# Designs tried in a protein design run: peptides against a protein of PDB entry 5T59. Part 168

Target 1, 112 residues: chain A of PDB entry 5T59
Amino acid sequence: TTPTMQSTSLLTEHLGYPPISLVDDIINAVNEIMYKCTNAMEKYLMQRNIIGKKDFSDEIKIGTAKLESLLENSVDKNFDKLELYVLRNILSIPSDLLEENRFRLLHHEKLV
Target 2, 90 residues: chain B of PDB entry 5T59
Amino acid sequence: EHIRFQRLVQVCNKALEESIRKLQSWEKIHECFPNYGQTREGIENLTVCQQQVIKLWSNLSRVEFDAIFHERSIEEKLNQLDDLINKARS

## One batch from the design tools (peptide; made by RFdiffusion4, then SolubleMPNN)

Design b2_p26_7_s2 (from b2_p26_7, 9 letters changed)
Fold by OpenDDE base, seed 1:
Structure b2_p26_7_s2 (fold): chain B 112 residues (1-112), chain C 90 residues (1-90), chain A 26 residues (1-26)
Amino acid sequence: as target 1 above (112 residues)
Amino acid sequence: as target 2 above (90 residues)
Amino acid sequence: DREERLKKIMNTSEEELEEVEKFFDS
């Protein structure tokens, strides 16, 4: 279903937070993980930058940056899809629950 | 009966798996280090690095996402949502 | 911002939504 102001409000009440906040947590987490991974890669390789009397530091920095960019693009693409799917199909309220009597059901359950 | 949380987990896993897919390619890794990867020692280092990064990605994502799900009580909330929907449709 | 993101999600075409659904439902 499509998010609306009404569904967002109801879900916020149910969840205790806006639905998009969960997505934000997920996206922020994966971004943090992503940079931890690339940072670890760079550090690991930079500690091993000399091979056969040749210094590969510049290549390592450039290469790691390329991998980071590749990962960034992939993360952005896939988690944009995730955001759409989650907010449309998971954190959603079907139309049959967007009626006055069903709203009371949500409120009733909250008060019980 | 309860479907939403399972879907959430599935979607998260899929996004994570697809995001790291390119780094699982040795060819892609090697392309970023064309000269470094021409050395035996470089290949060894890149191999270990690739494996470690993938493991780190997997481990960190598992831990962090589980923490988020717990902090947001999302399984319980989604189960409750499923129940409410099912009740409304009955 | 969040409002803009929600707007984009609300305005997503059915075709794109179906593609995303196929992506995750596979």
Scores: peptide ipSAE 0.736, ipTM 0.956, DockQ to the pose 0.876
Fold by OpenDDE base, seed 3:
Structure b2_p26_7_s2 (fold): chain B 112 residues (1-112), chain C 90 residues (1-90), chain A 26 residues (1-26)
Amino acid sequence: as target 1 above (112 residues)
Amino acid sequence: as target 2 above (90 residues)
Amino acid sequence: DREERLKKIMNTSEEELEEVEKFFDS
C-alpha cells in the first residue's frame, strides 16, 4: 500500500501523531545507541592504549572512527529499508478502507 | 488476526541485527587496528571490546525501542487498526 | 526533511519495494 494524504491524515488521527514520527523516534534512538557504542569502544581501548613501550592512542582513535563509519553506513542502509517497509506495509490503510463510507466509519469510531 | 505489531517488531529486530553484523566480524575489527592487533594484549582487549559493544548494542536497543513502543502505544494502535480492517472486510 | 522522505517513499519502485519486502519477510 502506498501512503497518501488521506491515509496519513487518518492514521495521524488514529495514532495521535503522524506515522513518520514513530519512524523518527526509531531512527533517532538507533543513532544515539550507535554513538554510545562507539564512544564506549573508544574509551575502553584508550584506557588500554599503551602496550609495552608503545602508545597506540592515535591508531585507536583512527580505528574507532573507521568502525563508526562502517556502523553508520550499515545503520543508514538498514533503517532506510525499515522506514520504507513500515510506512508502506505496517502503518498503512488498505484501499478498501479509504472510500468515503469507510472514511466516515473510521472517523465515527474515533469520536464515539 | 493481529499481525502489524508483530511485523513491526520483526522488522526492527532484523534492521538491528543486520546493522551490527559487520562489527561481529573479527576480521573487520582487526583491520581497523592492524598494529594494536599484532600484540597479545591488543588482541585480548579487542576481543573483550567487541563482545561488550555487541552486548551494549543489543541491550540498549531493546530498552529504547520498548520505551518508544510504550510511549507511542503502538501495539494497541496497530491492533486496533487490524481490527478495523478485519471488521470492514467482514 | 519529512516531505522529501515521504515523497521518496511514495515514489519507490515496485522492484525496490519487493526487495525490501523479501528482506524483512523472508
Scores: peptide ipSAE 0.735, ipTM 0.956, DockQ to the pose 0.850
Fold by OpenDDE base, seed 2:
Structure b2_p26_7_s2 (fold): chain B 112 residues (1-112), chain C 90 residues (1-90), chain A 26 residues (1-26)
Amino acid sequence: as target 1 above (112 residues)
Amino acid sequence: as target 2 above (90 residues)
Amino acid sequence: DREERLKKIMNTSEEELEEVEKFFDS
């Protein structure tokens, strides 16, 4: 199904927040986790930057940045798909439930 | 009967799994550290680092997503939505 | 911002939607 103003309003009333707010929470969380992971990786390797007589600090910084970019791209791609799927297939109201009589049912359920 | 919350969990898990997939590739990790990874000690460090990061990703995502689902009461709300739809169709 | 995102979702092609559904439902 496709989100509409009507479905968004009904879902917002039902959830207590706009459906997209849940997606925003999820995306914000994964982004935070992503940078925590890459930061941890860099710190771990920077504590082990010298092997023998060679200092690999520069390579570690560049390498972790590359991995961060790879992860960022993957997160963006997959969670864009997630946003679409969630808002179209999970946080959605079937067309038959948007009929006049069904609309009253939703309101009645909330008020009872 | 209740399907939407299960779908949400599955979709989140799939997105998380696919997102970390690149970091699960040793070859891709090694390519980012071409000289560091040519040393025995470097390989050992990268191996441990890879394992720790993947574990951290999994643990943090579980904790944070569960917290979101709880704070948003999404399981209850989605179950109620399923019930409303089923009731409307009866 | 949110309005733009919602609009994009509303205007998503059936082909792309099917691909995403296949991705998650497989």
Scores: peptide ipSAE 0.735, ipTM 0.956, DockQ to the pose 0.866
Fold by OpenDDE base, seed 5:
Structure b2_p26_7_s2 (fold): chain B 112 residues (1-112), chain C 90 residues (1-90), chain A 26 residues (1-26)
Amino acid sequence: as target 1 above (112 residues)
Amino acid sequence: as target 2 above (90 residues)
Amino acid sequence: DREERLKKIMNTSEEELEEVEKFFDS
């Protein structure tokens, strides 16, 4: 279904927060996790930056940055899809519940 | 009967799995460290690093997403939504 | 920002929506 002002309001009342807030939490979490992962990777390799007589610090920094970008792009793509799916198919109210008689049902359940 | 929360979990898992897929490629990892990865010791380090990152990704995502779902009471709320819909259609 | 995002969601083409659904349903 397609989100509407009415459905958003009803879901906000039901959830206690706007539906998009859940998505924001998810996206913020995965972004935090992403940077923790890349940071851990860089630190691990930087502790092992010298092999033989060669210092690979510069290559490690560049390489980890590239991997971060790769992961960042993938996260953005996949969680944009997630946002769409969640807001359209999970946090949604079917049209039959948006009819006049069904609209009252949602309010009734909230008040009871 | 209750389907929305299950769908949410499935969608989250899929997005997480697909997001980390590129890092699961040894070739892509190696490409980022072309000279470092030409050494035996470098290969060993990259191998361990790759494994640890994937594990960290999996563990952190599970913990954090579960926390979000709990804080937002989303399972209960989605179950209630399913119930309302089913009641309306009965 | 949120309003813009919601607008995008509302205006998403049926084709794109189907693709996303197929992505997660597989």
Scores: peptide ipSAE 0.736, ipTM 0.956, DockQ to the pose 0.909

Design b2_p26_7_s3 (from b2_p26_7, 8 letters changed)
Fold by OpenDDE base, seed 1:
Structure b2_p26_7_s3 (fold): chain B 112 residues (1-112), chain C 90 residues (1-90), chain A 26 residues (1-26)
Amino acid sequence: as target 1 above (112 residues)
Amino acid sequence: as target 2 above (90 residues)
Amino acid sequence: SNEERLQKIMNTSEEELKEVDEFFES
């Protein structure tokens, strides 16, 4: 179900942090990993930039930049989807539990 | 009974796999290095580079995501959430 | 902001939501 203020509050209380904070951690991590990968690729190729007395440094720089952009776009797309799915289907509370009587139950369970 | 954490792992894996899919394409890599990839040595270097990057991607993501899940105690919290939901519906 | 991101999710079309669900559940 689509997140609401009520569900967010309840989940925050349950988790000890807002649901979106988990998503932020995931997204931040993958972004860091992404740039580590592209940087490693560039460094690896730049150490092997000369073949047959020809210097391919410029091509390597341009090529790795293109790959970085390609990966960045893909990461953005897929993890935007991830954010939607996680917040709607994983870190979510069914509507039946958001009813007043069920809401009280959740509070009771926490206090017990 | 407990399904949410499994879903989280699956979703993360899917997103990671789909994100790296472009780098798994030799054609796409070669297109970025058209002249470099016309040399035997260049092809070899690109091949090794491709493999290493994919492995690095996989290893780093596994380690970092596991760390996040642990720090956030998300498996326990999601299991508890499943239990609460199931209890409420019973 | 977090609030803005949540609002975007709340305003996402049903069609897109279905596509995302199918993407991860296929």
Scores: peptide ipSAE 0.692, ipTM 0.952, DockQ to the pose 0.758
Fold by OpenDDE base, seed 2:
Structure b2_p26_7_s3 (fold): chain B 112 residues (1-112), chain C 90 residues (1-90), chain A 26 residues (1-26)
Amino acid sequence: as target 1 above (112 residues)
Amino acid sequence: as target 2 above (90 residues)
Amino acid sequence: SNEERLQKIMNTSEEELKEVDEFFES
């Protein structure tokens, strides 16, 4: 179900934080991991940049940058999908419960 | 009965797996280092690098996501949400 | 902003919604 102001408020009360905050944590984490991975790759190869008499430093820098870009695009695409799915299908309240005022159960249970 | 947290884990894993797919391709890796990869040592280095980065991706994501889920108490909260919804429908 | 992101979700086409669902549930 599509998020609404009502569902967001209720879920925020239930979770103790807005649903989107969890998604933010996930996305921020994967972005950090992504750059750690590409940085590690670059560092590893730069320590091995000379083979024979040839210095491949420039190629390594360009190559790792290309891989980073590819990974960035993929991360963005997949985790945009994740955000949509999580907020619609996981951190969601069925519309029938909202329409019939059964959402009050969430509030009531918290208070009890 | 409890389904939401399992779905969350599944979705996270899917997104992570699909995101790293390009790096799992040796051809894609090699294309980024065309001359470096023409040397024996270069190939060896790239091979190790590819393996290490994929492992790093997997390990870091597991640790970080588990930490997030714990800090947000998301399993408990999603289980409670499932229970509340089921109760409301009974 | 959070509001903008939520609005984007609300405005997502049914086709895209189905694609995303199928992507994770396949």
Scores: peptide ipSAE 0.692, ipTM 0.951, DockQ to the pose 0.781
Fold by OpenDDE base, seed 5:
Structure b2_p26_7_s3 (fold): chain B 112 residues (1-112), chain C 90 residues (1-90), chain A 26 residues (1-26)
Amino acid sequence: as target 1 above (112 residues)
Amino acid sequence: as target 2 above (90 residues)
Amino acid sequence: SNEERLQKIMNTSEEELKEVDEFFES
């Protein structure tokens, strides 16, 4: 179901935070992980930049940057999909339940 | 009966797996280092690097996502949501 | 903004919605 103002409010009350905040945490985390990975790759290879009498430092830097870009594009695409799916299908309330009864139920359970 | 948290985990795993898929391709890795990868030692280094980065990706994502889920109490909250919805429909 | 992001979700085409659902449920 598509998020609505009502569902967002109810879920925020239930969760203690807006649903999108969870998605933000996930996206921020994967972005951080992504750069840690690419940084680790570069450092590892830069420590092994000389083979024989050739210095491959420039190629390593360029190559790692290309891989980073590739990973960035993939992360963006897949986690944009994730955001959509999570907010529609996981952090969601069925439309037929978005009535006074559902709201009262949430309040009742919160008080118990 | 409780389905939402499981779906969340599945979706996260799918997104992570698909995101790293291209780095799992040796061809893609080698294309980024055309001259370096023509040396025996370079190939060895790239091979180890590829393995390590994939492991790092997997390990970091597991730790960080679990931490997020814990901090947000999302399993409990989603289970409660499932229960509330089921009660409302009964 | 969060509101803009939610609005984008609300305006997403049925085709894209189905594609995303199938992507994660396959």
Scores: peptide ipSAE 0.691, ipTM 0.952, DockQ to the pose 0.779
Fold by OpenDDE base, seed 3:
Structure b2_p26_7_s3 (fold): chain B 112 residues (1-112), chain C 90 residues (1-90), chain A 26 residues (1-26)
Amino acid sequence: as target 1 above (112 residues)
Amino acid sequence: as target 2 above (90 residues)
Amino acid sequence: SNEERLQKIMNTSEEELKEVDEFFES
């Protein structure tokens, strides 16, 4: 079910925060993890940048940057899907409960 | 009866798994280091690096996502939501 | 903004919505 202002308000009241805030936490977390991973990779390889008589520092920097970009694109794509799915199918209220009379029932039940 | 939280976990896992899929490809890794990966030591280093990154990705995501779910009390809230919906439909 | 993101979701095509659902439910 596509989110509406009504469902967002009801869920915000229920959760104590807007539904999208949870998604933001998830996305922010995975982005942080992503950069930690790529940074770790770069550091590891840069400590091993010389093999024999050849210095591969430039190739390592370029290569790790390419991998970071690859991962960024994948994360963006998959977690955009996640945002859509979560807000439509998980953090959602069925339409039959969004009618005026049902809205009253939900509010009343929360207050009792 | 309670389905939403389990679905959230599944969706998060799927997104994480699909996101790291490219890094699980040795070919993709090697393509980024064409000359470095032509050396024995380079291959060894890249192999270790690939393994460690995947492990780091998995471990950090598990810990961080669990922390988020706890801080947001999302399992409890989603269970309550399921209960409310089921009650309303009964 | 959050409002803009919600609007994007509301304006997403039915085809894309279906693809996303199938992606996570397959």
Scores: peptide ipSAE 0.691, ipTM 0.952, DockQ to the pose 0.784

Design b2_p26_7_s4 (from b2_p26_7, 8 letters changed)
Fold by OpenDDE base, seed 2:
Structure b2_p26_7_s4 (fold): chain B 112 residues (1-112), chain C 90 residues (1-90), chain A 26 residues (1-26)
Amino acid sequence: as target 1 above (112 residues)
Amino acid sequence: as target 2 above (90 residues)
Amino acid sequence: SAQERLQRIMNTSEEELEEVKKFFEE
């Protein structure tokens, strides 16, 4: 279904927060996790930057940055899909529930 | 009867899995460290690093997403939504 | 903004919606 002002309002009332807020929490969390992972990778390798007589610090920094970019792109793509799916298929109200009688039902249930 | 929360979990898992997929590729990892990965010790370090990062990704995601779901009471709310829809259609 | 994001979602083509649905419901 397609989000509308009415459905968003009803869902917000039901959830106690706007539907998009849940998505924001999820996206913020995965972004935080992403950078924790890349940071951990860089730190781990930087502690092991010297092999033999060679210092690979520069290569490690560049390499981890590349991996971070790859991960960022993938996260953005997949969680854009997630946002769309969640708001259209999960946090949605069928059109038949947006009828007047159904609207009263939702409101009534909240007040009971 | 209750379907929405299950879908949410499934969608989150899929997005997480697909997001980390490229890091699961040894070839992709090695390409980022072409000279470092030509050494035996470098390969060993990269291997351990890759495994640890994937585990960290999975563990942190589980903990954080569960926390979000709990704080937002999303399972209960989605179940209630399913119930309301079913009731309205009955 | 949230409003802009919702607008984008509302304007998403049926084809893309179906693709995303298939992606998650495989």
Scores: peptide ipSAE 0.719, ipTM 0.954, DockQ to the pose 0.855
Fold by OpenDDE base, seed 3:
Structure b2_p26_7_s4 (fold): chain B 112 residues (1-112), chain C 90 residues (1-90), chain A 26 residues (1-26)
Amino acid sequence: as target 1 above (112 residues)
Amino acid sequence: as target 2 above (90 residues)
Amino acid sequence: SAQERLQRIMNTSEEELEEVKKFFEE
């Protein structure tokens, strides 16, 4: 189904928050996790930056940055798909329920 | 009968799995550390690092997403939505 | 913004919607 202002309002009333807020929570969480992971990786390797007589600090910093970028791109792509799917197929109201009589039903169920 | 929450969990898991897929590639990891990865110790460190990051990703995602779902009461709300739809169609 | 994101979602082609659906449901 296609989100509309009407369906968004009804879902907001039902959920207690706008549907997109759930998606925002999910996206914010995965972004936080992503940076925690890359930060942990960098710290781990930087504690092991010297092998023999060679210091690999610069390579580690550049390498971890590249991996972070790779992960960022993947997260962006996949969670853009997630946002689309969730808002179109999960947090949606079928068109047959988007009638005046059905709106009353939803409103009534909330009040009772 | 109740399908929406199951779908939400499935979609979240799929997105998480696909997002970390490239980091599961040893070749991609090694390419980012071409000289470091030519040393025995470097390979060992990268191997441990890769494993730890993947585990951290999985564990944190599970905990954080479950917390979100709980705080938003999304399972209950989606079940109610399914029930409303089914009731309206009956 | 939220409005812009919703607008993009509303304007998504049926082909892309189907691809995303297959991506998550297969």
Scores: peptide ipSAE 0.718, ipTM 0.954, DockQ to the pose 0.855
Fold by OpenDDE base, seed 5:
Structure b2_p26_7_s4 (fold): chain B 112 residues (1-112), chain C 90 residues (1-90), chain A 26 residues (1-26)
Amino acid sequence: as target 1 above (112 residues)
Amino acid sequence: as target 2 above (90 residues)
Amino acid sequence: SAQERLQRIMNTSEEELEEVKKFFEE
């Protein structure tokens, strides 16, 4: 189902917030989690940067940055798909409910 | 009967799973630390690090997403939406 | 912006929609 101004308004009324706000919360959360994970990884390895007589600090920093980039790209790709799916298939109103006579049902239930 | 919230959870889980998949690859991890990973101790550290990161990813996502769903009352709202749709079609 | 994102969603091809649907529902 394709989002419309009408469906967005109805869903906003029903949810108490715009549908996209939920997606924003999810995306913001995963981004925060992502950086917490990569930061933790870097910190863990940097505490173990010396092996024998060799210092691997530079390699650890570069390697962690590469992994962060890979994770970031994957998160972006997958959660772009998530946004599309959620807004088109989950937070959506079928066309039959967008008819004038069906709007009363949503309003009526909200008021009861 | 109620399908939308379940779908939301499934979609979130799938996105999270696919996002972390590359970090689950030992080969990918090792490629980022070519010299460090040639040492015994380095391999051990990377192994533990990989496991801990994946666990952290899973735990944080569970806690944060559950919090979002609760704060947004999304299960209740999606169930209500399902009910409204079913009622309208009856 | 939110409006731009919604517009993108509205303009998504049926092919891409189906691919994404299969991705999450398989």
Scores: peptide ipSAE 0.719, ipTM 0.954, DockQ to the pose 0.876
Fold by OpenDDE base, seed 1:
Structure b2_p26_7_s4 (fold): chain B 112 residues (1-112), chain C 90 residues (1-90), chain A 26 residues (1-26)
Amino acid sequence: as target 1 above (112 residues)
Amino acid sequence: as target 2 above (90 residues)
Amino acid sequence: SAQERLQRIMNTSEEELEEVKKFFEE
């Protein structure tokens, strides 16, 4: 289904928050996790930056940055899809429930 | 019956799995550290690092997403939504 | 903004919607 002002309002009333807020929480969380992971990777390798007589600090910094970018792109792509799917297929109200009589049902259930 | 919350969990898991998929590629990891990965010790470090990052990704995502779902009461709300829809269609 | 995001979601083509649906429902 397609989000509308009516469906958004009804879902907001039902959820207690706008549907997009849930998606925002999810996206914010995964972004935080992403940077924690990349930071952990960099720290782990930087603690092991010297092998023999060679210092690989620069390579590690560049390499971890590349991996971070790779992960960022993947996260963005997949969670853009997630946002679309969630808002269109999960947090959605079928058109038959957007009729006046169905609105009354939702309202009635809330009051009971 | 109740389908929306299960779908939400499924979608979240799929997005998480697909997001980390490229980091699961040893080839891609090694490509980022061409000289470091030419050493035995470097390979060992990268291997452990890769495994730990993947585990960290999995564990953190589970904890954080569960927390979000709980704070938003999304399972209950989605179940209620399913019930309302089913009732309206009955 | 939230409004802009919702508008983009609303304007998504049926083809893209189906692709995303297949992606998650495989």
Scores: peptide ipSAE 0.719, ipTM 0.955, DockQ to the pose 0.863

